# Designs tried in a protein design run: peptides against a protein of PDB entry 3H8D. Part 164

Target 1, 122 residues: chain A of PDB entry 3H8D
Amino acid sequence: DMKRQQRFFRIPFIRPADQYKDPQNKKKGWWYAHFDGPWIARQMELHPDKPPILLVAGKDDMEMCELNLEETGLTRKRGAEILPRQFEEIWERCGGIQYLQSAIESRQARPTYATAMLQNLL

## One batch from the design tools (peptide; made by RFdiffusion4, then SolubleMPNN)

Design b2_p24_4_s4 (from b2_p24_4, 12 letters changed)
Fold by OpenDDE base, seed 5:
Structure b2_p24_4_s4 (fold): chain B 122 residues (1-122), chain C 122 residues (1-122), chain A 24 residues (1-24)
Amino acid sequence: as target 1 above (122 residues)
Amino acid sequence: as target 1 above (122 residues)
Amino acid sequence: EVEEELLAQQDLLENNEYLASLFS
């Protein structure tokens, strides 16, 4: 059902090595998720010290959130939910369009709202 | 048309008296707006030193943003747009439900998405 | 709680600035 609700989330994370350092010495990363209905469609991780990580359903399931949206508790975490454009802007900057396109063309991508929207654009 | 897009925005402001003080001495307030399509439906101002200001279309037009959504540039201001719940949570805490209800009952409120939703709730 | 929310909202803005810095 392509009429599923599209919801986007962002939470910060601290590198394990910095977890017990002074606050000023903790380098923050950002974890992004796009949920197409109850299941994740895209995931993205921004790190202060390495290239961004882009993940899409079907191809990268093993590296993505395995919980359904309700199980994540993200909907109950204040400030976690973001606008779609807040996700898409970063996704695009990180090369997400090309990444997802390649996953579709290689038949690795599971059909999601994201794949459908991209296929409408191309 | 009750199928108009509902969009919400928040921007910080500094009190005029603090505008030229040291950054640490500038007390920040928050300006919130709900646009029902192109026109503002609700406005809310949070101040660090006085009670919140609640404004609804029809009743408070003279104190509310007179620009249509496009004219405000809010859609082009990064970080300005917020989720509806981010507006509603504060609105509710400030007594917005009662304020809007009173405006409806006194026949001061202009019909908006906000008035319609409230009338569906009550 | 309103003031606490204001601070939280400010943090969100700062987070956005951080994200922008990652691509600058």
Scores: peptide ipSAE 0.054, ipTM 0.505, DockQ to the pose 0.061; fails the geometry check
Fold by OpenDDE base, seed 1:
Structure b2_p24_4_s4 (fold): chain B 122 residues (1-122), chain C 122 residues (1-122), chain A 24 residues (1-24)
Amino acid sequence: as target 1 above (122 residues)
Amino acid sequence: as target 1 above (122 residues)
Amino acid sequence: EVEEELLAQQDLLENNEYLASLFS
């Protein structure tokens, strides 16, 4: 059901090649996740040197976080949780609405809170 | 030189038209590769609905894997690497010896470990 | 076609390694 708690998270990451460089040479990326209850519904990755990665449940399961929310430890990581709008603003800027819509139309998207909300929007 | 490591790989593939069908309707093909050091020397494709495809370096470069071995990720793909004889057995069944020989005689084949071995055989 | 699949699989592998690093 769609009465599940919707929780959003953001954590920074450093490129593997930059891990041992000076701080000025460490280009920061951002990992975003939308959890619809215990399971991820959308994932987004902002990279310093390549286009954003958008992922939606059902279509991109193999590339998305396979851990349930509790297993991730994100709820216990200070500063990781963000407001819904903080996720959606970036999602929209990255073309997430169109990406999810296409996944729905191609019948690749698994039904989630995100798919339901998009159907309400359109 | 011919002191390069000879490595052989086999991976299944599904026809593009079958990607979204039920598993029973996904006819599996097999893609084979012989790497002579970093570069492919021979490629072979077994299809469920058409004759085998045989390809040799120099002659068929445009149809063969253009990635070097490292770029393919095959060495990191579990179950992909096979024994030399596992490749050669299928190669021979498909007429690979004659195919490579013809490529050598027509001066289309690039010198590889495979061409050298065939010249030793004949 | 198979080469495209290989590239896709490589991308997946890299992403999995990245994810593992995030939650390790």
Scores: peptide ipSAE 0.141, ipTM 0.532, DockQ to the pose 0.098
Fold by OpenDDE base, seed 4:
Structure b2_p24_4_s4 (fold): chain B 122 residues (1-122), chain C 122 residues (1-122), chain A 24 residues (1-24)
Amino acid sequence: as target 1 above (122 residues)
Amino acid sequence: as target 1 above (122 residues)
Amino acid sequence: EVEEELLAQQDLLENNEYLASLFS
C-alpha cells in the first residue's frame, strides 16, 4: 500500500566507545530513519570518523531497526521528526540512490515506498 | 597461568565460494577452537574436499582467530561449545600431536595449556 | 574465513543492542 504515511526521523547518538569518555572525546553521530507506514524502509547513519552507513529493507534487515514505529517512541520524541527532504538530501549525498538501485537490481530490496519512488524516477 | 579455563568450540561453515550456490552445492566444513582463557591456543578446520588445517598459537597467529573469546560470541552460541575430548579426538586423528610437537621443537609455539599438556605427556 | 563470519555476526548483534539503546 503506497498510501501509507511516510515519516522521517533523525536523532543524535554517541558511539559506545565514547560513552564513558570525557565530553571533548564524545563525537556525535546521526541516526536517520524512513518509516513507510509502521515499518522502516531505509536507515542511515552519519558517523564522525567513518563513512556513512546506508541500509534498505529486505537487504539489511538484520542491521536495521526491529521495532515498529510505535514501539520506537520516535513520534513522541521532541525534535526527532524531520521533513522528507531533510532525509533525502543526506541520503542523496551519501549515495543512497545508487545503493537502493543496486539492491533493487540484485533483488535484495523489499518493495517499499522508497523503491517505488526510485523506480518512478528512473 | 595454567589455571585458566579451557574451553572448546565447534561450528560449521560454508565456503565463501559456495555462499550463493544452490543448497546441494554448499558443502559444510567444521571450524574448531581451543581457548586457553581468553585467547585461542589451537585452531582446526575440517574441509569437505581438502586436508584438515591445523594451527597453533605462536606459529600460526596470522591464520588464527584474532578475537578474544568474549569477542567471538562463541560462549553465547547455542551448540557451539564442546567437550575437551570431542576436540582432542579430531585433533589427534588429524595429526595435531605431531604438529604441536614440531612447533615446540622449532620454538615456534607460544606456551599454552596445550603445550604444557603435551610436554607432560612426552 | 570463519572468523569473518563470526565477526560479522557480532557486529550485527552489537548494532541491534545499540539501536535498542537509542529507543530506551
Scores: peptide ipSAE 0.139, ipTM 0.532, DockQ to the pose 0.112
Fold by OpenDDE base, seed 3:
Structure b2_p24_4_s4 (fold): chain B 122 residues (1-122), chain C 122 residues (1-122), chain A 24 residues (1-24)
Amino acid sequence: as target 1 above (122 residues)
Amino acid sequence: as target 1 above (122 residues)
Amino acid sequence: EVEEELLAQQDLLENNEYLASLFS
């Protein structure tokens, strides 16, 4: 069902090692999620001191959020929801198109709205 | 210090060549480890299509796990830890007694709990 | 090979703990 609601979210995180440091020494990362209906389709993490982490459903299930969208409470967290383009801009910049394409070609990706859109694009 | 805690672990692995195959075509191997305190004393690998690999500390250091027990995370992995006899049964079946004995006689084996027990047995 | 898998598992555990902290 590609008519499921596509929703995107972004929340900041502080590395565990920085959790107890002074605010000026807390380097902020960013956690991104694309939900295709109730379940996550793509996840992305920006870090201040290492390469971004890209994750796609099927291939990376064990590393991705296990909570359905309702369980996350993201829809009730002010400022968490972002526009599709706000996610896609970063996704593309991080090499997400190539990453998802490879996951599809290796038959590791679970079909999602994201896989369908990529296949339409190519 | 032969009073170090003797702990044994077993985890499955899929061969790299099978990594992208359908689940039914992924042949599972088994990786076994005996830790004498923080460091590995014996390692054993069961493969679906080749003879078992036996490794003993001192002789086979470069082929064995380089991580100390804490670094492996095995103590935090549910279902990974096994009883001593569960390791020894397979070890003996694979010719481990003879293998370790030969390593001791050739002065290749590093002294461990395993070497001490074998010397007490013979 | 298995050592790499062990390292991956450790990373997974750390990630899971991190995710739990994000949504708690």
Scores: peptide ipSAE 0.141, ipTM 0.533, DockQ to the pose 0.098

Design b2_p24_5_s1 (from b2_p24_5, 10 letters changed)
Fold by OpenDDE base, seed 2:
Structure b2_p24_5_s1 (fold): chain B 122 residues (1-122), chain C 122 residues (1-122), chain A 24 residues (1-24)
Amino acid sequence: as target 1 above (122 residues)
Amino acid sequence: as target 1 above (122 residues)
Amino acid sequence: SKADEKLRYMLENAALAGLEDPTP
């Protein structure tokens, strides 16, 4: 159902190895999630010292959050929820369009709001 | 059409009387807007020294933004767009539910996403 | 899952990482 609520979240993180370092030596990463209704549709990670990680439902289920939206606690974490564009801007920069397209073409992607939107765009 | 995109914005403002004062003496207010597609549905103003102002389409057209969304430039103002809940939380605190309800009951409110949502809530 | 554990870790340490309330 493409009428499901689309919600987006962003969480900064510091690597465990940097947790006890001085602030200037703590390199921040960013974790992003797109939920299509209760279930994750896309996940993305920005790392300070390695390429972005892009994940899409169906193809990357084993590497993605398995909790439903309510179980994550993201909706209760002040400042975690972001606008769609705040997710999409980074997704696009990281090659997310091509990544999801390839997953659709290879029949690895689970149909979501994200797959539908991309198919409308192309 | 309840399928229209709902977008919310927040802009800080400083009272004209405070414009040329030192920063510590500039009391900030906040201007909020809800756009139902291209047209404003709700407007709200938080003032430092007077009660909140609540405005709804139809009833308060003369006091509300007359520009369509694109004309406002809000979509191009970085940091202006906010999440629905960031608007609704303040709206609720300011008595917006009762205000809009009264406007509907008096047949002053123009039908919008906001009126439809409220009618579903009650 | 490992992914879920990672999320929990991030949430628990989000304040330390600088997660802020966007509300003025």
Scores: peptide ipSAE 0.334, ipTM 0.620, DockQ to the pose 0.755
Fold by OpenDDE base, seed 4:
Structure b2_p24_5_s1 (fold): chain B 122 residues (1-122), chain C 122 residues (1-122), chain A 24 residues (1-24)
Amino acid sequence: as target 1 above (122 residues)
Amino acid sequence: as target 1 above (122 residues)
Amino acid sequence: SKADEKLRYMLENAALAGLEDPTP
């Protein structure tokens, strides 16, 4: 259903270990999510000191948000929602296209807007 | 085709009469656009001293942007693109729902994502 | 789930991480 609303979100986070450190020592990470309608299609995490984490629906369900979009509260968190390109730009930089492609090829990816777009592009 | 990308934009404008005034005397208006794929579906103008202008495709084509999205350069203008809700919130406040509904009922509205969404809501 | 808990934690602490949350 390509009629579903595509919504993207970003939340900064400070690692628990850094919570009580001085501000200069609080290394910030970023959590990203793409929701295809009510359900997450892609998730991405940027960490200050380790490789990005890329997750796609179907393949990585056990590691991804299981809440529907409304349940997350993201839609009510000011500043959390971002434009599609703000997600995609980072996704691309992190190798997300290749990651999703591999998930499709291995038949691990659940069909989503993201998989459809990628397959249209290739 | 509900697969088309919905993109929203906002540009501030200064009235021609205020162009050469001091900054404090330059009353800022806002131009809003909703593009359903490459073509404009809705346009809205907020003015500092007159009622909002609401425009919908089909009914108001002669008063709306004639350029396709790429031709506008909006996609390349930093800060111009806004989230859907940033458009819709203002649209609703300005009576856009009623305006579009009337355009549909009068058979003046060209079918767009906006008309489809409204008809699904009613 | 662990992922959900992580999200909740991040949301609860997002202000500390610099997420803008202006009052309505």
Scores: peptide ipSAE 0.335, ipTM 0.623, DockQ to the pose 0.482
Fold by OpenDDE base, seed 1:
Structure b2_p24_5_s1 (fold): chain B 122 residues (1-122), chain C 122 residues (1-122), chain A 24 residues (1-24)
Amino acid sequence: as target 1 above (122 residues)
Amino acid sequence: as target 1 above (122 residues)
Amino acid sequence: SKADEKLRYMLENAALAGLEDPTP
């Protein structure tokens, strides 16, 4: 049902390899997730020194969070939840529209709120 | 219609009296707004040196923002929009539930999403 | 899963990465 709650989350991370470096040498990345109801629909990772990673449900399931939203604990992590636009803005900048579109065209994308929205854009 | 978009905003303010003081002496307050569709439903002001101000539509219209949401420019101000919980958490801490309840009981509150939610809580 | 483990790691270390409540 398209009435499922759309929730977005962002977590900063420091790579394990950088964990014990001096603070100035700890390069920060950002992990993003879009949950369509209880299940992840999109995931995105910004890295300080490599291209962003874009993942969409259906296509990239094996690389994405498998936990339902409640199981992730994201809703209980202060500061983790973000506005839709905070996700979408970065998603767009990283080529997420094209990525998801390609996944749809290749029949790899699982139908989600995100796929529906994209199809409405086209 | 209860399908109206609920949007929340927060902007910092510095008191006019502090405007020309040294930065360290500029005490920052926070202005909060809840818009039920185009119209403000609740307003809240946190001050560094006085009690919070709580305002609800109907009761406090003359003290609240008179502009519709579009006119405020809040939707165009980066960082102004906040999550519902970011508003509600502060609202609750400031006694907003009781304030709104009292406004409803006194028949001063205009029906809004906020009044509806409160009535659902009771 | 690996992805889940990654998430757990991030959550556990998020404070070190600067995750904080934006509430003033």
Scores: peptide ipSAE 0.335, ipTM 0.618, DockQ to the pose 0.845
Fold by OpenDDE base, seed 3:
Formats: structure tokens, sequence, C-alpha cells
Structure b2_p24_5_s1 (fold): chain B 122 residues (1-122), chain C 122 residues (1-122), chain A 24 residues (1-24)
């Protein structure tokens, strides 16, 4: 029995309002996603001018990408895929462990690879 | 039961004879490694002036890295770690599937994650 | 969804934001 493939992606973005500014005035954000097989398990956003956004499946479905991995086109975007640690390092720094733990304890989180890994760690 | 972590690495190398040449005259090669847990499963070398070298555990032990992953320092080398697909794409293009298959059939290959994946594919 | 639209926008403008292929 093959385990679901864990894949991670990162996309930089510039705010629409900054698109026509000089390079020094373009503030860059970062969008992250963790896919557990075809479905998103975690999403994370770093913004230049507001706190990080952390999202987990089950709890935050209405705010997360609803496309399956194939539909997103992420696997076809050169440079978008990242290593697991490149996601996890930022996730940890932004308080992702506590966020997911709270979602599990409140029974809001849908079981994913991420929830299983956290439960094994605690 | 946790599966062994599969990790992949890539290091550029310049031929000793080109080390003191101008940048345009330095031909770059690439060294690749697949580690199945602490031990190397596959090694691959791209050269600017000779055919690719493919190596698999069990068959080519005497020509492969004999250090475990921790001893190599690869995990501490920034930019060295790569995605599985970044290894596999080159492996496939260089005839790695046929090479490993032949090593299995001749009973020269040591069982690894790579041999298991190939046997599931055939 | 709005989230999907955001992703679409980011993908379309990723080059402007400096997304590059890490392969040599």
Amino acid sequence: as target 1 above (122 residues)
Amino acid sequence: as target 1 above (122 residues)
Amino acid sequence: SKADEKLRYMLENAALAGLEDPTP
C-alpha cells in the first residue's frame, strides 16, 4: 500500500497596488501550500504589511484553495515546488504547530498527514 | 511505523584542470545522490565531456560514496538538497531505469527504496 | 472561490514577483 505523496509549493506575489511602482517600492508576499495527495492540508501566507495567515483543512476550508492539486496547475509551474523543510520551517516560526494543535483539540481539523505527524510528535 | 526518509542531493563540480581558467572556459559537471535513510541508494554523475555515470547500491558499492548521510555533510550544505523529481527526471533520461532493472535481474542490486519502487512499476 | 481566484492571480503574476526555476 503506497502512502499519499506529500508535496509543498510556494508562490511569491506582489500586491496589485504595487505592481506599477518602482522595484524598491514593491513589497513581496509569499503563498504556501501543503498537499496531502490531491487535497490541500495546510495553507500559509506571509504578507509584508500584516500578520501571517495560517489555515488548516477542516477548520478553514472556506478560506483555503478548493481545487485539487492537478487543478491548481502548481505542479506545472517551474520553481513553485519546494522541499518539506522549506514549508515546515516557516510554519513553525509562524506558530503553525500551536494553531493545528488547537484545531485538533477543538475537533475542527480534518485528519491529514499533518494532523497525524503532529499527534506522533506530542 | 515510519518509512525511511528519501532525500536527494545535487552538487556541481568543476574539473581540476579548469579550476584556474576563465569562467567561460570552466565546464561544469553535476554529482547526484539518492539516500534511502542513512545510506546511499543511487548515485549519478553528469560530465561535460563524457557519458553519464550511473551507480546503484549493491552493484557499484566500490565506486559510490561510502559515507552515511550525516557524515557527508550534505544536509548542512545550502542548496544541495533537491526534490525527488529533480533527481528522477535526470535518472530516467540517462537510462537509470534500465540500469537498475538489469542490476536487479542479475541479483547485483541491494534492496532499497529504489528497487522497491521499480518493482512496483514493472 | 475567492481563494482559488487568489491562487490564479498569483500564478499569472509569479514571474513578476521573481519566481524562478531552481534547476541549472
Scores: peptide ipSAE 0.334, ipTM 0.619, DockQ to the pose 0.684

Design b2_p24_5_s2 (from b2_p24_5, 8 letters changed)
Fold by OpenDDE base, seed 5:
Structure b2_p24_5_s2 (fold): chain B 122 residues (1-122), chain C 122 residues (1-122), chain A 24 residues (1-24)
Amino acid sequence: as target 1 above (122 residues)
Amino acid sequence: as target 1 above (122 residues)
Amino acid sequence: SEADERLRWMLENAHLAGLSDPTP
């Protein structure tokens, strides 16, 4: 159902190894999620010292959040929810369009709002 | 096309009559807009001293923003864009569901994302 | 899952990374 709510979330994280270091040495990462209705459609991780991680539903299910949106508690975490563009801007920068496109073409991607939007775009 | 981007905006306004008053006497209102793709679908105004104004596309076109989204400059105004729920929460409080429902039933509402979502809900 | 646990950890520790809400 294309009428499903599209909701986006971002949370910063400090690696456990940096947790007790001085502030200047606490390198921050970012965890992103796109939920298509109750289920995650895309996940993205920005790490301070390694390449971004891109994950799409269907292809990367085993590496992605399996909780439905309500179960995650993200909707109750103040400051976690972000605008679609705040997700998409980073997604695009990280090569997410190409990644999702490839997943669709290889028949690995589960149909989501994201796949539908991409297919509409191309 | 249900694939159109849904974007929401909020900007404060000060009544012209209060413009040059002391800050304590500048009663602030709020202007809200929901854009379904390039065109406005819903508009809402919170006034400091009168009932909220609700407007829906089709019914209230003459009272609503006539500019397409890009022409408004809202997308370039920092802090103007808000989450869907930030709009919907106020919309609901102001009786927007009933207002839009009535507009649909009277055949005054232009089909938008908002009408589709409401029809899906009922 | 491991991914879920990682998310929970991130949520629990997000305040250390700058989110104002210290609760999961």
Scores: peptide ipSAE 0.314, ipTM 0.588, DockQ to the pose 0.373
Fold by OpenDDE base, seed 4:
Parts: sequence; structure tokens; C-alpha cells
Structure b2_p24_5_s2 (fold): chain B 122 residues (1-122), chain C 122 residues (1-122), chain A 24 residues (1-24)
Amino acid sequence: as target 1 above (122 residues)
Amino acid sequence: as target 1 above (122 residues)
Amino acid sequence: SEADERLRWMLENAHLAGLSDPTP
């Protein structure tokens, strides 16, 4: 149901190994999530020293958040919610369009708002 | 089509009469818009010294933005775009739910994401 | 799941990475 609310979140993280280092040595990463209604549709991770990680529902369920949105507490975390474009811009730069397209073509992607939007654009 | 992107914007405005006054005498209002795809679905205005104005597509077309979203330039204006909840929270406080419901019941509201969501909740 | 636990960890430690809210 495309009436489901699309919500996007971003959480910065510092690797556990860097927690006790000086601030200049704490390399920051970013965790991103797209929720289609109560469930995650896409997840993305930016790392300071390795390639981005892209995940899509259906294909990557074992690596993605299994909690529903309310269970995560993301909606209550100040500063965590972001605008759709803030997610999409990074998603596009990381090759997310091609990744999701490939998942659809291989029948690995679960139908979500993201799959529907992509199919509408192609 | 519920796949249309829902985007929300907020712009401050200063009354023309206050434009040449000292900053402390420039009372600020807020203009809000909800775009359902390319077209406005809801508009709301907060005023410093009078009741809020609520507008819904179909009923209030003559008082609402006539430009499509791209024509407005809102997407390119830094800080204009807001989160859905930032709009909805104010909308709810201003009696927007009742206003839209009444517009639907009187057959004045044009079908939008907003009307669909309301009907889903009732 | 491990992914869920990782998210919880990130939320709990997000303030160290610059978020103002130290609690989920």
C-alpha cells in the first residue's frame, strides 16, 4: 500500500576501536535507513575506510533491521530523522539504483515503496 | 497515485507593513505547504496576530499556490523543506483534520494523499 | 538479531558521534 508513510533516518557512529582515541582519530561513519511504513525497505552504511554497504529488503533481510520502526526508537531520537532527499542523494551516489534494480531483476527484492518508485522511473 | 512523492515546505514571511521597520518590530509569520507530487495538497499560514489559515486542494484552489513544485523553486531554497511531522504537528494543532474532513464531507476537497490518509485513519 | 543489536548500540552511542540526544 503506497499510502504507507515513508520515513528516513541517519545515525552517525564511531567504531568501537576508536571510542577512546583523541577526537581527531575518531573516524565517523553513517548508518541510514528507509522505512516503508513500519518496516525497513533500504539500509545503507557509509564507512570512513571501506566501501559503502547497500541493503534492500527481501534480498538482504538477514543483514537488515528486523525491528519495526516503533521498536527501533528512531522516531524518538532527536536528530535522527532526515529528509527523503538526504537519503536518496547518498543512495544514488553509492550505486543504490543499480543495486536495487539488480535485486528486482533477480527476484530477490521484496516489493516496497522503493521498488515501486524505481519501476516507475525506468 | 499514492506513489507520488510527499514533500513539505515552510517559509517565513514578514508582513509588508513591517518590511522597513527595525528587526524587533518585524513580526514573523510562517507559510506551510504540502505537495502531493507536483501539486499542492494543503497550505497553512501561521500569523503573529491573527488565527491560522488552513487551505485544502479542491476547496481553496483560488487561495493556494498555483505553481507546480518545480516552478516554485522551493526544492532549491535552502532550509525550506521540512519533515512531514513538522507540517502535520502544526496542521493538527490548527484544526486541520477537522477542516479537511469537512471539505471531504461537503465534496469540496480534491482527492490527494491527504484525503486518502485521513479516510484511512477514520 | 545482530543487526538490531548493532542499531541499538549505534543509537546509544550516537552522542559520541555528534548527535545531541544521548538517549534513544
Scores: peptide ipSAE 0.313, ipTM 0.588, DockQ to the pose 0.369
Fold by OpenDDE base, seed 2:
Structure b2_p24_5_s2 (fold): chain B 122 residues (1-122), chain C 122 residues (1-122), chain A 24 residues (1-24)
Amino acid sequence: as target 1 above (122 residues)
Amino acid sequence: as target 1 above (122 residues)
Amino acid sequence: SEADERLRWMLENAHLAGLSDPTP
């Protein structure tokens, strides 16, 4: 159902290799998630020194979070929740529209709010 | 269409009578707005010394913002945009569900994303 | 899963990356 709550989250991270380096040598990455109701629909990772990782439900399940939203603890992490546009802007810039479109066309994507919205956009 | 972007905003305000008082004597109120696409669907005002004001499109047009979203400048006001739940939590606590329901039943409410979501909830 | 473990690690170490959370 498109009546499920859409929630978006962002978590900054420092790579384990940089964990004990001086602040100026700690390169920050960003982890993003879109939850369509209790389950993740899209995941995205921005890394300081490699291409962004884009993941969509159905196609990339093995690489995505398997926990439901409540199990993740994201809803209880202050500052983690972001506005939809804060996710979508980065998603778009990273080629997420084309990535999800390709997953839909190849029948790899699980139907989600994201797939429905994309179909409405095209 | 339920495909319109839903955006929520919150702005603090100081009552005109308190405008020139010392900071400790300025009681802060809160102005809330829900925009369904370009037009306001719901408006809410929290006051320090009187009951909350709840307003819904169609019924309360004369008391609500007449500007479209872009005209308000809210999208360009840093910190003004809030998460849907930040609006809905206050709306619910202030009796907004019953208020909107009554407006729908009396045929006073203009159909919006808010009216549609309420009908799905009941 | 590995993805879940990675998320847990990120959440546990988010403060090091600048995400503030209230003290329990």
Scores: peptide ipSAE 0.320, ipTM 0.583, DockQ to the pose 0.388
Fold by OpenDDE base, seed 3:
Structure b2_p24_5_s2 (fold): chain B 122 residues (1-122), chain C 122 residues (1-122), chain A 24 residues (1-24)
Amino acid sequence: as target 1 above (122 residues)
Amino acid sequence: as target 1 above (122 residues)
Amino acid sequence: SEADERLRWMLENAHLAGLSDPTP
């Protein structure tokens, strides 16, 4: 249902190997998630030393968070929730539109708000 | 269409009469808006010295912003856009649910994302 | 799952990466 609440989250992380290094040597990554209602629709990871990871529901379920939104605790972490555009800007820059489109065309994507939005754009 | 982007904004304002007062005597109000796609669905004003004002599309068109979202310049004002819950928390506290419900029952409300959400809740 | 565990770790250590979550 398109009436489900769309919520977006971002969590920074420093790799365990960098935790005890000097601040200048701590390379920061970013974890992103789009929840369509209680379930994740898209996930994205920016890493300091490897290509970004893009994941979409249906195709990448085994590699994505299986917890519902409430179970994640994201809604209770101050500063984690972000505006839709803060997610979409990075998603687009990382090639997310093409990634999701390919998942739809291959019938791998589970229908979500994200798939519906893309189909309206194309 | 429920696939329209829902965007929320908040702008502070100081009453004209307080503009030239000392900072401690400048009473700040807050202007809130919910845009369902290009058009305003709900508007809300918090005042330091009078009851909050609640406005809904259809019923209060003559008292609401007539500009479409792009015309307002809100999308270009840094810090103006807020999360949905930042709007809804205040809306609920101010009695917005009852206000919108009454507008629907009296057939004054224009159908929007907000009216659809309320009808799903009741 | 591994993904869930990774998320948990990130949430628990986000303060080290600059996410401010002070106790109210």
Scores: peptide ipSAE 0.319, ipTM 0.584, DockQ to the pose 0.417

